# Ledger of designs, part 29: peptides against a protein of PDB entry 6EJA

Target 1, 276 residues: chain A of PDB entry 6EJA
Amino acid sequence: VEYMPANPVRIAFVLVVHGRASRQLQRMFKAIYHKDHFYYIHVDKRSNYLHRQVLQVSRQYSNVRVTPWRMATIWGGASLLSTYLQSMRDLLEMTDWPWDFFINLSAADYPIRTNDQLVAFLSRYRDMNFLKSHGRDNARFIRKQGLDRLFLECDAHMWRLGDRRIPEGIAVDGGSDWFLLNRRFVEYVTFSTDDLVTKMKQFYSYTLLPAESFFHTVLENSPHCDTMVDNNLRITNWNRKLGCKCQYKHIVDWCGCSPNDFKPQDFHRFQQTARP

## One batch from the design tools (peptide; aimed at target 1 S176)

Design b2_p17_1_s4 (made by RFdiffusion4, then SolubleMPNN; from b2_p17_1, 5 letters changed)
Fold by OpenDDE base, seed 4:
Structure b2_p17_1_s4 (fold): chain B 276 residues (1-276), chain A 17 residues (1-17)
Amino acid sequence: as target 1 above (276 residues)
Amino acid sequence: SETVEELSEETKAKLAE
């Protein structure tokens, strides 16, 4: 018998979408939609057609909203973190949406559990934050991620300006840019004025792929560090053959791999993957 | 993501100027 929580958590799903992948978005949305959760969708400023489509969806569902602001995001851009941070603030200000967890999703990422299982699990561990670490040498991670380099997002490009130092006393960590964050930690990140949050927001505003490291680093160096769980409860379509072709060199002064969007033929992997 | 240090072609071109 599956655990049924007395007070089930409600999830705010944040979707950051772009391009013309309306069908993929629709498929993902249908796969994750539940009446008890909330969906906050950011559409890239340049994706007007997609924006119109998403707006139509949002009008059909009371628990679906679209960001009134839109950013032009690029792969690896610092603006992605800004998007998440602003979304978090918005969601915290939505008093009519009593969400307990923040979860970001893309077409390249699916929860590994059914809604019931996910809710049950998160309800049991509602005080925890789920961030998957890279699982390798941290120094290597820093180098490969370019965390010791200063980047500037400008003109739809991530410009590498030079070297920088990691702030004193900060233990940098990171890995997956898909995370499950509890409301308490989101509140901390959003409203805290402590030195850690302030410095990290500044630091990561000049960081490549900031979402892969910001929340990890802030959490692990914060008073909330004991809430860290090294698992994001996700299945990511990580096909190196398809995702590691340096396809973003034209917009970033760095080369990187990216997970691939899930296709129907990939769904069998969900059944084969061990669940935490 | 798994990344490798490499300048973009655009940046390389600019540096070559």
Scores: peptide ipSAE 0.028, ipTM 0.556, DockQ to the pose 0.081
OpenDDE base, seeds 1, 2, 3, 5: peptide ipSAE 0.024, 0.026, 0.013, 0.013; ipTM 0.551, 0.518, 0.492, 0.470

Design b2_p17_2 (made by RFdiffusion4)
Pose (drawn by RFdiffusion4):
Structure b2_p17_2 (pose): chain A 276 residues (1-276), chain P 17 residues (1-17)
Amino acid sequence: as target 1 above (276 residues)
Amino acid sequence: FFAVGALPTSLQERLDE
C-alpha cells in the first residue's frame, strides 16, 4: 500500500447512521474525507436531530449528498438490505459521480489506515469484491441466522412467521454485513434480471439480517464468483461473553449479538500486519 | 482498513497521527 497509483480509484462511501453522536460522525467524516471520493448519507428516519446536522455537511460539500428517502433501519431488519439496494441504484444513476467501489460505514466505524493506503490497495485490486464469510459449518450458520425462517418487517419490528426451505441449486453463504463491492458487481446486483438476482431479492425481502448473506449468496453463485476475496478489510470487536445477551429481543423475534466498543487496551490490534 | 465498534477519542487521536 506504499506505491502511488496512476489511476486511483474514486470511492462511494455510503454512511448508514442513527442516534445522537453527530460530533463523532463529523470527526470520522473528517478522517475519511477526500475531494475525489463521494459520500451518500442515509440517516435513520427516527434520528431527526442527526439528520439536521448531516444536512449542514451536505450543504457544505459538492461530493456529499443525503438520501432523500429515509428508512427506520432497526437491528436485523429486512429494511437494511432495501436501504443498500436503493442507495446502489441511486449511486449508479448519478452519472456525475464516477465511482469505482462501494463502501458501507456506520457512525460507529473508524478508519485504521490512511486514505492514501486505502486508495493504493483498492487501485491494485479494483476488479475484486471484499466480503468476509463465516468460514465454519454452513448448516449451523443457516440455523443461527434464522435463514430457514420466514420474517416480516412491519411496525418497526421483525416478526417470525414460520419455516421455509433453502432453495435448491445454489450455495448459501454469509458472514459480515460490512464489505467493499466494486462498481461492476453493484451494477449486476442492481440491473440484472437473471434467475439468481430476481429470486434472491424476493427471498431476502423476508429475511432477518439480510445484508449478512444476500451479497455473499448472490456473488458466489453469479458470473462474478471468481472475484470474491474472503476478507472485508474490517476489524470487528466481537466479544461473545458480553455482546450476546439477546438484547434485541423486543425488536426482532430472534436473539442477536453486536460487537463491543473498542477501548485503549485495543490500540495494538490496529497495527496487526496479518491481513489487510 | 476499518474498525467496527466505537472508539474513544484518545484512540482516534492516535490513529490520526

Design b2_p17_2_s1 (made by RFdiffusion4, then SolubleMPNN; from b2_p17_2, 11 letters changed)
Fold by OpenDDE base, seed 5:
Structure b2_p17_2_s1 (fold): chain B 276 residues (1-276), chain A 17 residues (1-17)
Amino acid sequence: as target 1 above (276 residues)
Amino acid sequence: AFAIGRVPEEIFEKLEQ
């Protein structure tokens, strides 16, 4: 029996989806759907079939909406961060959706804990932000991520234009682009006009894989820095020998990594996952 | 709380039980 909090948090799930995997998305959606949460779905501009499918879902549920704007995103593109930032603004402007947490998902994600467990946990830590850091040497991280390089997203390609400097006085961090952010921090990111947020938005507009670093960096350098938890409540099947093959060189002027598909024998990993 | 990446159908079925 899971503890039921007196004031349970309500979650805004932001789904960024593409392709034609409507069946997979439907299964995932059913697994995470609850009447007390909110679902905001962005479908890639090029995925018209999937867009039609999710529109049908949104018409059936009052707590499901589809972004009226759609971006054409590429792997590692700066436009992914723009998608999240615009979604955050939209969600904050939806006064009829009193959400407490922002959680991003893709069509390939799946819950490994019950809704009650998730809500109970987040209700206990409602003032915290959950971001997973890389856990390595930061200088190496900067080099491997190409944070000291200037990129431009244009014509479905990330062009490397040259070198750049990390802004002075900023402690850069990053890791997973999957996170759980509380409303207060999302408000700060969305509406703050301080130098930190302004400069970081500009900086990361020309950054490769910006979602892996932007929120970490902003949070750790902000007045909200004490709210960071180095755990994103996710399981990712990382095998760099298999997932780091420069497979995206046709899209970006850089080498990156992607998580590997889970195998049936990996089921035990879901059962053994510990919560903070 | 969430698995990231492509999950086999077999695992979906087990998780849904």
Scores: peptide ipSAE 0.122, ipTM 0.732, DockQ to the pose 0.842
OpenDDE base, seeds 1, 2, 3, 4: peptide ipSAE 0.243, 0.193, 0.178, 0.033; ipTM 0.813, 0.786, 0.777, 0.699; seeds 1, 2, 3 fail the geometry check

Design b2_p17_2_s2 (made by RFdiffusion4, then SolubleMPNN; from b2_p17_2, 9 letters changed)
Fold by OpenDDE base, seed 5:
Structure b2_p17_2_s2 (fold): chain B 276 residues (1-276), chain A 17 residues (1-17)
Amino acid sequence: as target 1 above (276 residues)
Amino acid sequence: AFAVGRLPQEIFDKLLE
């Protein structure tokens, strides 16, 4: 039995979902639902069927809300970051939802630990931010991510417009676009008017796969830099040989990678996970 | 903790036991 903290953290789960897999989403939602947490769901503008299904769920639970605004997002699009940033602002303005952590999820994510385990862990490290870095050469990361290239999201496409410079004095970092952020850092990102946040918001508005780098970069260059933990509490099935085939070339003027689906033989990997 | 990527139902069920 996991230790029960005296002041357990409450989590704002931000779900960014699309498509028509309502049953899959429902199963995932039931698996992660708890009365003490909060669920804020963004449904892609084009996914009207799913939106109707999610609205039905939100009407049944007081701690489930659906974004009144909806964006049409594409793979690698800058609009995904906009979705997260707007969701963060909305959640901070919801004074009746006293959340402590921001956790982003998709319809393809599944819990591999119990709620009690997650809450106990985050309650112990409530002042930390959990972002997973790429763990390789940073210059190579910048090149492969196209961070030194200018992109424009327009007409459901990421257009490569040309080269750009990384802002001077900024240490760029990134990795996984799945993270756990504490409320204090989210407040900083949302409301700070310093040069770092202002410049990075502008910079990443023209960035490919911005969610994989924005929060890392802002955190590491901010006064909150000492709160970073290089672990996002996620297991991702990476096989670059299978997942890096320029499958999104029709959407973006770049080649990217996607994680692979898990197989039954991968079950042992979930049992061998370690916490920071 | 979460698994990122589609998970077979059989694994999903086992994890929730």
Scores: peptide ipSAE 0.263, ipTM 0.804, DockQ to the pose 0.800
OpenDDE base, seeds 1, 2, 3, 4: peptide ipSAE 0.024, 0.028, 0.025, 0.031; ipTM 0.663, 0.635, 0.647, 0.616; seed 1 fails the geometry check

Design b2_p17_2_s3 (made by RFdiffusion4, then SolubleMPNN; from b2_p17_2, 10 letters changed)
Fold by OpenDDE base, seed 1:
Structure b2_p17_2_s3 (fold): chain B 276 residues (1-276), chain A 17 residues (1-17)
Amino acid sequence: as target 1 above (276 residues)
Amino acid sequence: FFAIGRVPEEIFEQLEK
């Protein structure tokens, strides 16, 4: 028997998609689609075919919209954070979409729980923000992430310009760039003019892989710090031997890691329905 | 609640059951 909340949360799914993965996106979309949720889709500026496909979908569903603006995002680029921040602003300005949670997804993602389970869980913890931390030494994290380095996104490349200092008085954190954020925190990030948000937006505009750290850092140093849950409710197939080969050196002046594709043998991992 | 990364078709079919 599934718990049925009296006031179920409504989710704004932000899909950041690129390439030609129309079929995968369609499958994922069908799997996560519900009439009570909202879907805001950003298609990479270079992915015109996919954009046309997504536009077609948006015309068929009233709760599906496509960003009128499009960015050319690169792996590790600061523009990805800009994409999220702008999408957050857009979603907050859509007064006809009363969403409660912000969830980011890509075309390669797939739900492993039912909508009812997700809604029930988030309805119970509607005041929380779900961000997964690295769980290791923070100093090491800063070094490996290159947070003490200054980067500039220009001409489809992340240029390492030099060294920089971490702002004093700020507890830097990070981990996964996949998260679930409640509307209240998104409002804070979007509209706050306090020193924290202002400085962090500036700082992370010159940061590699900013989405892996920006929201963590802002949240933990904000008045909303007590709402953090160290869990992003995601399963990621990490094999660092395979996924950490500096495969993006041609795009960024740094080495990073990417999750690996799942295999049929991993099916048992998806059968785990245990509560996070 | 979500898997990140490409999931093989076989798993999709099983999850959709």
Scores: peptide ipSAE 0.263, ipTM 0.760, DockQ to the pose 0.815
OpenDDE base, seeds 2, 3, 4, 5: peptide ipSAE 0.244, 0.242, 0.255, 0.240; ipTM 0.753, 0.749, 0.758, 0.746

Design b2_p17_2_s4 (made by RFdiffusion4, then SolubleMPNN; from b2_p17_2, 11 letters changed)
Fold by OpenDDE base, seed 1:
Structure b2_p17_2_s4 (fold): chain B 276 residues (1-276), chain A 17 residues (1-17)
Amino acid sequence: as target 1 above (276 residues)
Amino acid sequence: FFAIGRVPQEIFDQLEK
C-alpha cells in the first residue's frame, strides 16, 4: 500500500522535443499523463510536423499547452537553457496552473515508476530540489565541461571563442541536465534580481551545455542551497566507450557524451529504487 | 522515476508485473 499524501503535489512537465518521433512522444505522454498535472511542450522550431501533432494533443487536453515561441536548439547549445528559463517564466505567469514541481523530459524519456509513487515521493520532499552532481573532481569537471571557455551559439553552431575565468566567489557545480525543481526555487531563478542570478544568467548564456550546470550552480550559491538533493531521480545508461566519440563536433567546438539505449539485460537496474 | 533514453518494451512489461 502506497502512502497517499493529504496535499499531493502537482507537476509541471516541460517536454522539450524535436524530430519526427511522434509515436514515441505519444506513448511517453500517455504514460505520464494525469489530469492533475500540467504539460508544457516546446517543439523545436525546425520540427513542424511534430509541432502540428503536439498542437492537436494540446487541443484535446486542457492541461496541455504548447509554447507559442519556438527555438532552434542544438546539442550543447546555450539556447536550451533559454528554453527552460522562458518556459519557467511562462509557467509562473500561468496563474490557472498551480504547479508545485518542474520536471523536464524529452521524447526519449519514459517513466519507470507510477504516478502515485512519484507524487507520493515529491509530496514528502516538496521543499527539496533534485539535481544530480557529477560526483568527481570539480576542477576536472570544469575543464571537461569547458566552463572556462567562452562559447557563442550562432548559425546552429556553438563556436568556441576563447578562454574565460570562472566568476570569483561562485562555487560552480553541475552534472545532469535532467532535474526536478520546486516552484519556490523556480520563482527565485525567474524573478530574482540579485547579483548571483544576474551574473549566472549572463555567464551561462555563453556556456556549452549550460543546463548541466546553471541550476546546480545557482542553487548551491543561493539562499536555497540547503534544499539540494544530489539525485535527479533518473536512470541513464552511460557507456563512455560508446557514447563519448565526439559525435557532435559538427555542431559544437567541443566533445561530449550521450547516453545509450538500454538493453533487456538492464532490467535489474530498473528494479532499484530511485529514492535518495 | 524516469529513464533517459530508449528502453525496451520488455522491461516495462516486466515492471508492470
Scores: peptide ipSAE 0.275, ipTM 0.760, DockQ to the pose 0.706
OpenDDE base, seeds 2, 3, 4, 5: peptide ipSAE 0.254, 0.254, 0.264, 0.252; ipTM 0.754, 0.754, 0.759, 0.751

Design b2_p17_3 (made by RFdiffusion4; failed a check: the pose's geometry)
Pose (drawn by RFdiffusion4):
Structure b2_p17_3 (pose): chain A 276 residues (1-276), chain P 17 residues (1-17)
Amino acid sequence: as target 1 above (276 residues)
Amino acid sequence: HGGFTTELLDRLDEMLS
């Protein structure tokens, strides 16, 4: 990531944010901002204070826009995938924004390498897609995710309605819902009317945590399957002893886990050279 | 992915500079 690219990638950051931490969001935005990238910010419908603060940012910079539509993106809600898919369509239709990669971030994310290094890395691997799979037993993954269960999002709640079959003829996969996708793959997901994309959009409209498997499943079974890199370029601070308390039991008909917050003792982890 | 304390963010900003 040391070299200087002659044709650097321009990145579309899609920020899906909620809550009250506007100053921390502004600090992270400062760290990732470059005049040649683009920023498209979705603010949860329920976070009006944060939305007003985000509008001040978008009014200041030409390469920053806010989604005019806003969803209540509850934990594990089917609406998160809807949010990504609509943002991808919006971004592809913005012809004045010639972006090469799609990167999703939350208000709790932070870069651990400089923009120069990120651009250099992605410029070398511009035809790749970066998704992290669970890598372990797939039947256990399907069960623990509830992918063989039918869910419906209404009234800001995920209702478990019954069982359903895993469709035949495709491999189902999943893992992290944080990823980097290139423009070619985003176009395929958005505009393709082939049997895979159409049926997966229907299947995932009624799926818990859809973003943790929709893009994996579509990519692995699509003509772009040979572009997958099993690495999302993220460090996620999972600690199951603390983060799996079924804490979302009142929002979804399921038990879930979330990553822990980093502390000072974790600083050495951001210096690992094992994987990019 | 996870949140950050102010102290940790300061050290990350120094590293990224």

Design b2_p17_3_s1 (made by RFdiffusion4, then SolubleMPNN; from b2_p17_3, 8 letters changed; failed a check: the pose's geometry)
Amino acid sequence: AGGLTDELFEKLEEYLS

Design b2_p17_3_s2 (made by RFdiffusion4, then SolubleMPNN; from b2_p17_3, 8 letters changed; failed a check: the pose's geometry)
Amino acid sequence: AGGLTDELFEKLEEFLS

Design b2_p17_3_s3 (made by RFdiffusion4, then SolubleMPNN; from b2_p17_3, 10 letters changed; failed a check: the pose's geometry)
Amino acid sequence: MGGLSDELFEKLEEYLK

Design b2_p17_3_s4 (made by RFdiffusion4, then SolubleMPNN; from b2_p17_3, 10 letters changed; failed a check: the pose's geometry)
Amino acid sequence: MGGLSDELFAKLEEFLA

Design b2_p17_4 (made by RFdiffusion4; failed a check: the pose's geometry)
Pose (drawn by RFdiffusion4):
Structure b2_p17_4 (pose): chain A 276 residues (1-276), chain P 17 residues (1-17)
Amino acid sequence: as target 1 above (276 residues)
Amino acid sequence: AFFANGAGSDSNATWLD
């Protein structure tokens, strides 16, 4: 990541944000901002204060826009995938924004390498997609995710409605819902009317935590399967002993886990050279 | 590794050991 690319990638950051931490969001935005990238910010419908603050930012910079539509993106909700898919369509239709990669971030994410290094790395691997799979037993993953269960999002709640079959003829996979996708794959997901994309959009409209498997499943079974890199380029601070308290039991008909917040004792983790 | 995800990032990992 030390070299200087002659044709650097331009990145579309899609920020899916909620809550009250506007100053922290502004600090992270400062760290990731470059005039040659693009920023498309979705603010949860329920976070009006944060939305007003985000509007000030978008009014200041030409390469920053806010989604005019806003969803109540509850934990594990089917609406998160809807949010990503609509944002991808919007971004592809913005012809004045010639972006090469799609990167999703939350208000709780931070960069751990400089913009120069990120651009250099992605410029070398511009035809790859970066998704992290669970890598363990797949039947266990399907069960723990509830992928063989039918869910419906209404009234800001995920209702478990019954069982359903895993469709035959495709491999189902999943893992992290944080990823980097290239433009060519995003176009395929958005505009393809082939049997795989059409049926997976239907299947995942009624799925818990859809973003943790929809893009994996589509990519692995699509003509772009040979572009997958099993690394999302993220460090996620999972600590099961603390983060799996079924804390979302009142929002979804399921038990879930979330990553812990980093502390000072974790700083050495951001310096690991093992994987990008 | 280019990004870190912490508390406040919504995701799941109930399948992990």

Design b2_p17_4_s1 (made by RFdiffusion4, then SolubleMPNN; from b2_p17_4, 8 letters changed; failed a check: the pose's geometry)
Amino acid sequence: NFFAAGGGSMTDYSWLD

Design b2_p17_4_s2 (made by RFdiffusion4, then SolubleMPNN; from b2_p17_4, 8 letters changed; failed a check: the pose's geometry)
Amino acid sequence: NFFAAGGGTMSDYSWLD

Design b2_p17_4_s3 (made by RFdiffusion4, then SolubleMPNN; from b2_p17_4, 6 letters changed; failed a check: the pose's geometry)
Amino acid sequence: NFFARGGGSMSNYSWLD

Design b2_p17_4_s4 (made by RFdiffusion4, then SolubleMPNN; from b2_p17_4, 7 letters changed; failed a check: the pose's geometry)
Amino acid sequence: NFFAAGGGSMTNYAWLD

Design b2_p17_5 (made by RFdiffusion4)
Pose (drawn by RFdiffusion4):
Structure b2_p17_5 (pose): chain A 276 residues (1-276), chain P 17 residues (1-17)
Amino acid sequence: as target 1 above (276 residues)
Amino acid sequence: SHPNTLTVEEWEEVEAE
């Protein structure tokens, strides 16, 4: 990541944000901002204060826009995938924004390498997609995710409605819902009318935590399967002893886990050279 | 994982603003 690219990638950051931490969001935005990238910010419908603050930012910079549509993106909700898919369509239709990669971030994410290094790395691997799979037993993953269950999002709640079959003929996979996707794959997901994309969009409209498997499943079974890199370029602070308290039991008909917040004792983790 | 990690009680505080 030390070299200087002659044709650097331009990155579309899609920020899916909620809550009250506007100053922290502004600090993270400062760290990731470059005039040659693009920023498309979705603010949860329920976070009006944060939306007003985000509007001030978008009014200041030409390469920053806010989604005019806003969803109530509850934990594990089917609406998160809807949010990503609509944002991808919007971004592909914005012809004045010639972006090469799609990177999703929340208000709780932070960069751990400089923009120069990120651009250099992605410029070398511009034809790759970066998704992290669970890598363990797939039947256990399907069960723990509830992928063989039918869910419906209404009234800001995920209702478990019954069982369903895993469709035959495709490999189902999943893992992290944080990723980096190149423009060519995003176009395929958005505009393809082939049997895989059409049926997976239907299947995942009624799926819990859809973003943790929709893009994995589509990519692995698509003509772009040979572009997958099993690394999302993220460090996620999972600590199961603390983060799996079924704390979202009132929002979804399921039990879930979330990553812990980093502390000072974790600083050495951001310096690991093991994987990018 | 999910970008939204707020519980029902935490959402009530956010909506109050």

Design b2_p17_5_s1 (made by RFdiffusion4, then SolubleMPNN; from b2_p17_5, 5 letters changed)
Fold by OpenDDE base, seed 1:
Structure b2_p17_5_s1 (fold): chain B 276 residues (1-276), chain A 17 residues (1-17)
Amino acid sequence: as target 1 above (276 residues)
Amino acid sequence: GSPNTLTLEELEEVEAL
């Protein structure tokens, strides 16, 4: 008998989607949709066809909304973190959506577990945050992620400007860009004015692949550090995963491979040309 | 995603310990 929580958690699913894979998105959406959860969808500024499709879906369901703002995101771009942060703020301001957890998804993601299993698990551990660390040497991680390098996102490209120092006294961590964050921590990240949050937001504005490290680092150095679970839920890709290749040269001044597998959605970003 | 990502079942087992 599966555990049925008395007060089941409600999830805000934040979907960051791009391209023209509307059919794939529809399949994924159908698989994850539940009346008790909330879905907030950001469509890349350049993906107008997909945006129209998503808008149609949002009109059919009261618990589905589309971001009124749209960013042009690139693989590894700092703008991706901005997208998450702004989405978090929006979701916190939606008083009619009492969500308990924030979960990020892409169109290529597909659930391998049932909704009941997910809800039961999160309801049991509702005070925890789930972020998977790289599980390797931290110095190596810093180098591979380029955290000691300064990047600037401009013209759909991440420009490497030079070296930088990691702030002293900060324990940097990271790993998977898939995370499950409880509302309390999201509130902290969104509204805190302490030095940690302020400095990290600034630091990660010039960071490559910021979503793989920002939340880890902030959480572990925050008053909420005891809520850290060094693991995340496994999400499968609808399409096959891509191997580690230096295929980002046209959009990023970095050829280092992330410890994370390349997602099929990244392939579509590889086809994007820099703005002339 | 991380290659070390666990399923719900695996997470439950780990957290239950």
Scores: peptide ipSAE 0.016, ipTM 0.495, DockQ to the pose 0.056
OpenDDE base, seeds 2, 3, 4, 5: peptide ipSAE 0.014, 0.014, 0.008, 0.014; ipTM 0.470, 0.480, 0.377, 0.476

Design b2_p17_5_s2 (made by RFdiffusion4, then SolubleMPNN; from b2_p17_5, 7 letters changed)
Fold by OpenDDE base, seed 4:
Structure b2_p17_5_s2 (fold): chain B 276 residues (1-276), chain A 17 residues (1-17)
Amino acid sequence: as target 1 above (276 residues)
Amino acid sequence: GSPNTLTEEELKEVESL
């Protein structure tokens, strides 16, 4: 008998989509859609066709909305973090959507758990935040992520301007850019005016792949640090051969890996993934 | 999932840019 929580958490899923991945999006959406959750979709400003498609979907479901604002995002761009932060603010202002958790998704990322399992789990741990760390030497992580480098997003490019220092007293961390954040922490990130949040927002405005580190760093250095769980309850299709080719050098003065879209043959991996 | 991190070889490559 699956445990049915008395007060099940409701999830705000944020999808940041671009390009022509309509089929992938549709598949993912169908896989994750539930009437009790909320879906907030940002479509890249340049992806007009996709935007029209997503709008059509949003009109069919009352718990699906599309961001009225659209950003032109690039791989690794600081604007991605801005997208998440603005989405968080929007979601907090939606009084008719009583969500408890914020979860970001892409077509290359699926929850490890079924909806029922996920809800049950999060309902039990509703006060926790789930962020997967890199699990290695932090100095190495900083170097490889280019966190000690200053980047500027301009003209659809991430320009490496030079070196920078990590703010004093801040323990930088990061890992997966897929996270599960409780509403309380999202509120903190969105509305706090403390030095930590202020400094980190500024710092990560000039950071490559900011979503992989911002929330980790903020959480771990915040009064909410005890709520961190080093797991994001996700399975991402990482094929290094396909995803780690520095294919974005034309966009950023750096390189990194990107997850791959799941194929039917990849789904067998779900059962092999360790679950919390 | 894992972060979008570089291998040592890739790191050397980008640092050489």
Scores: peptide ipSAE 0.033, ipTM 0.675, DockQ to the pose 0.054
OpenDDE base, seeds 1, 2, 3, 5: peptide ipSAE 0.028, 0.007, 0.019, 0.009; ipTM 0.670, 0.384, 0.480, 0.456

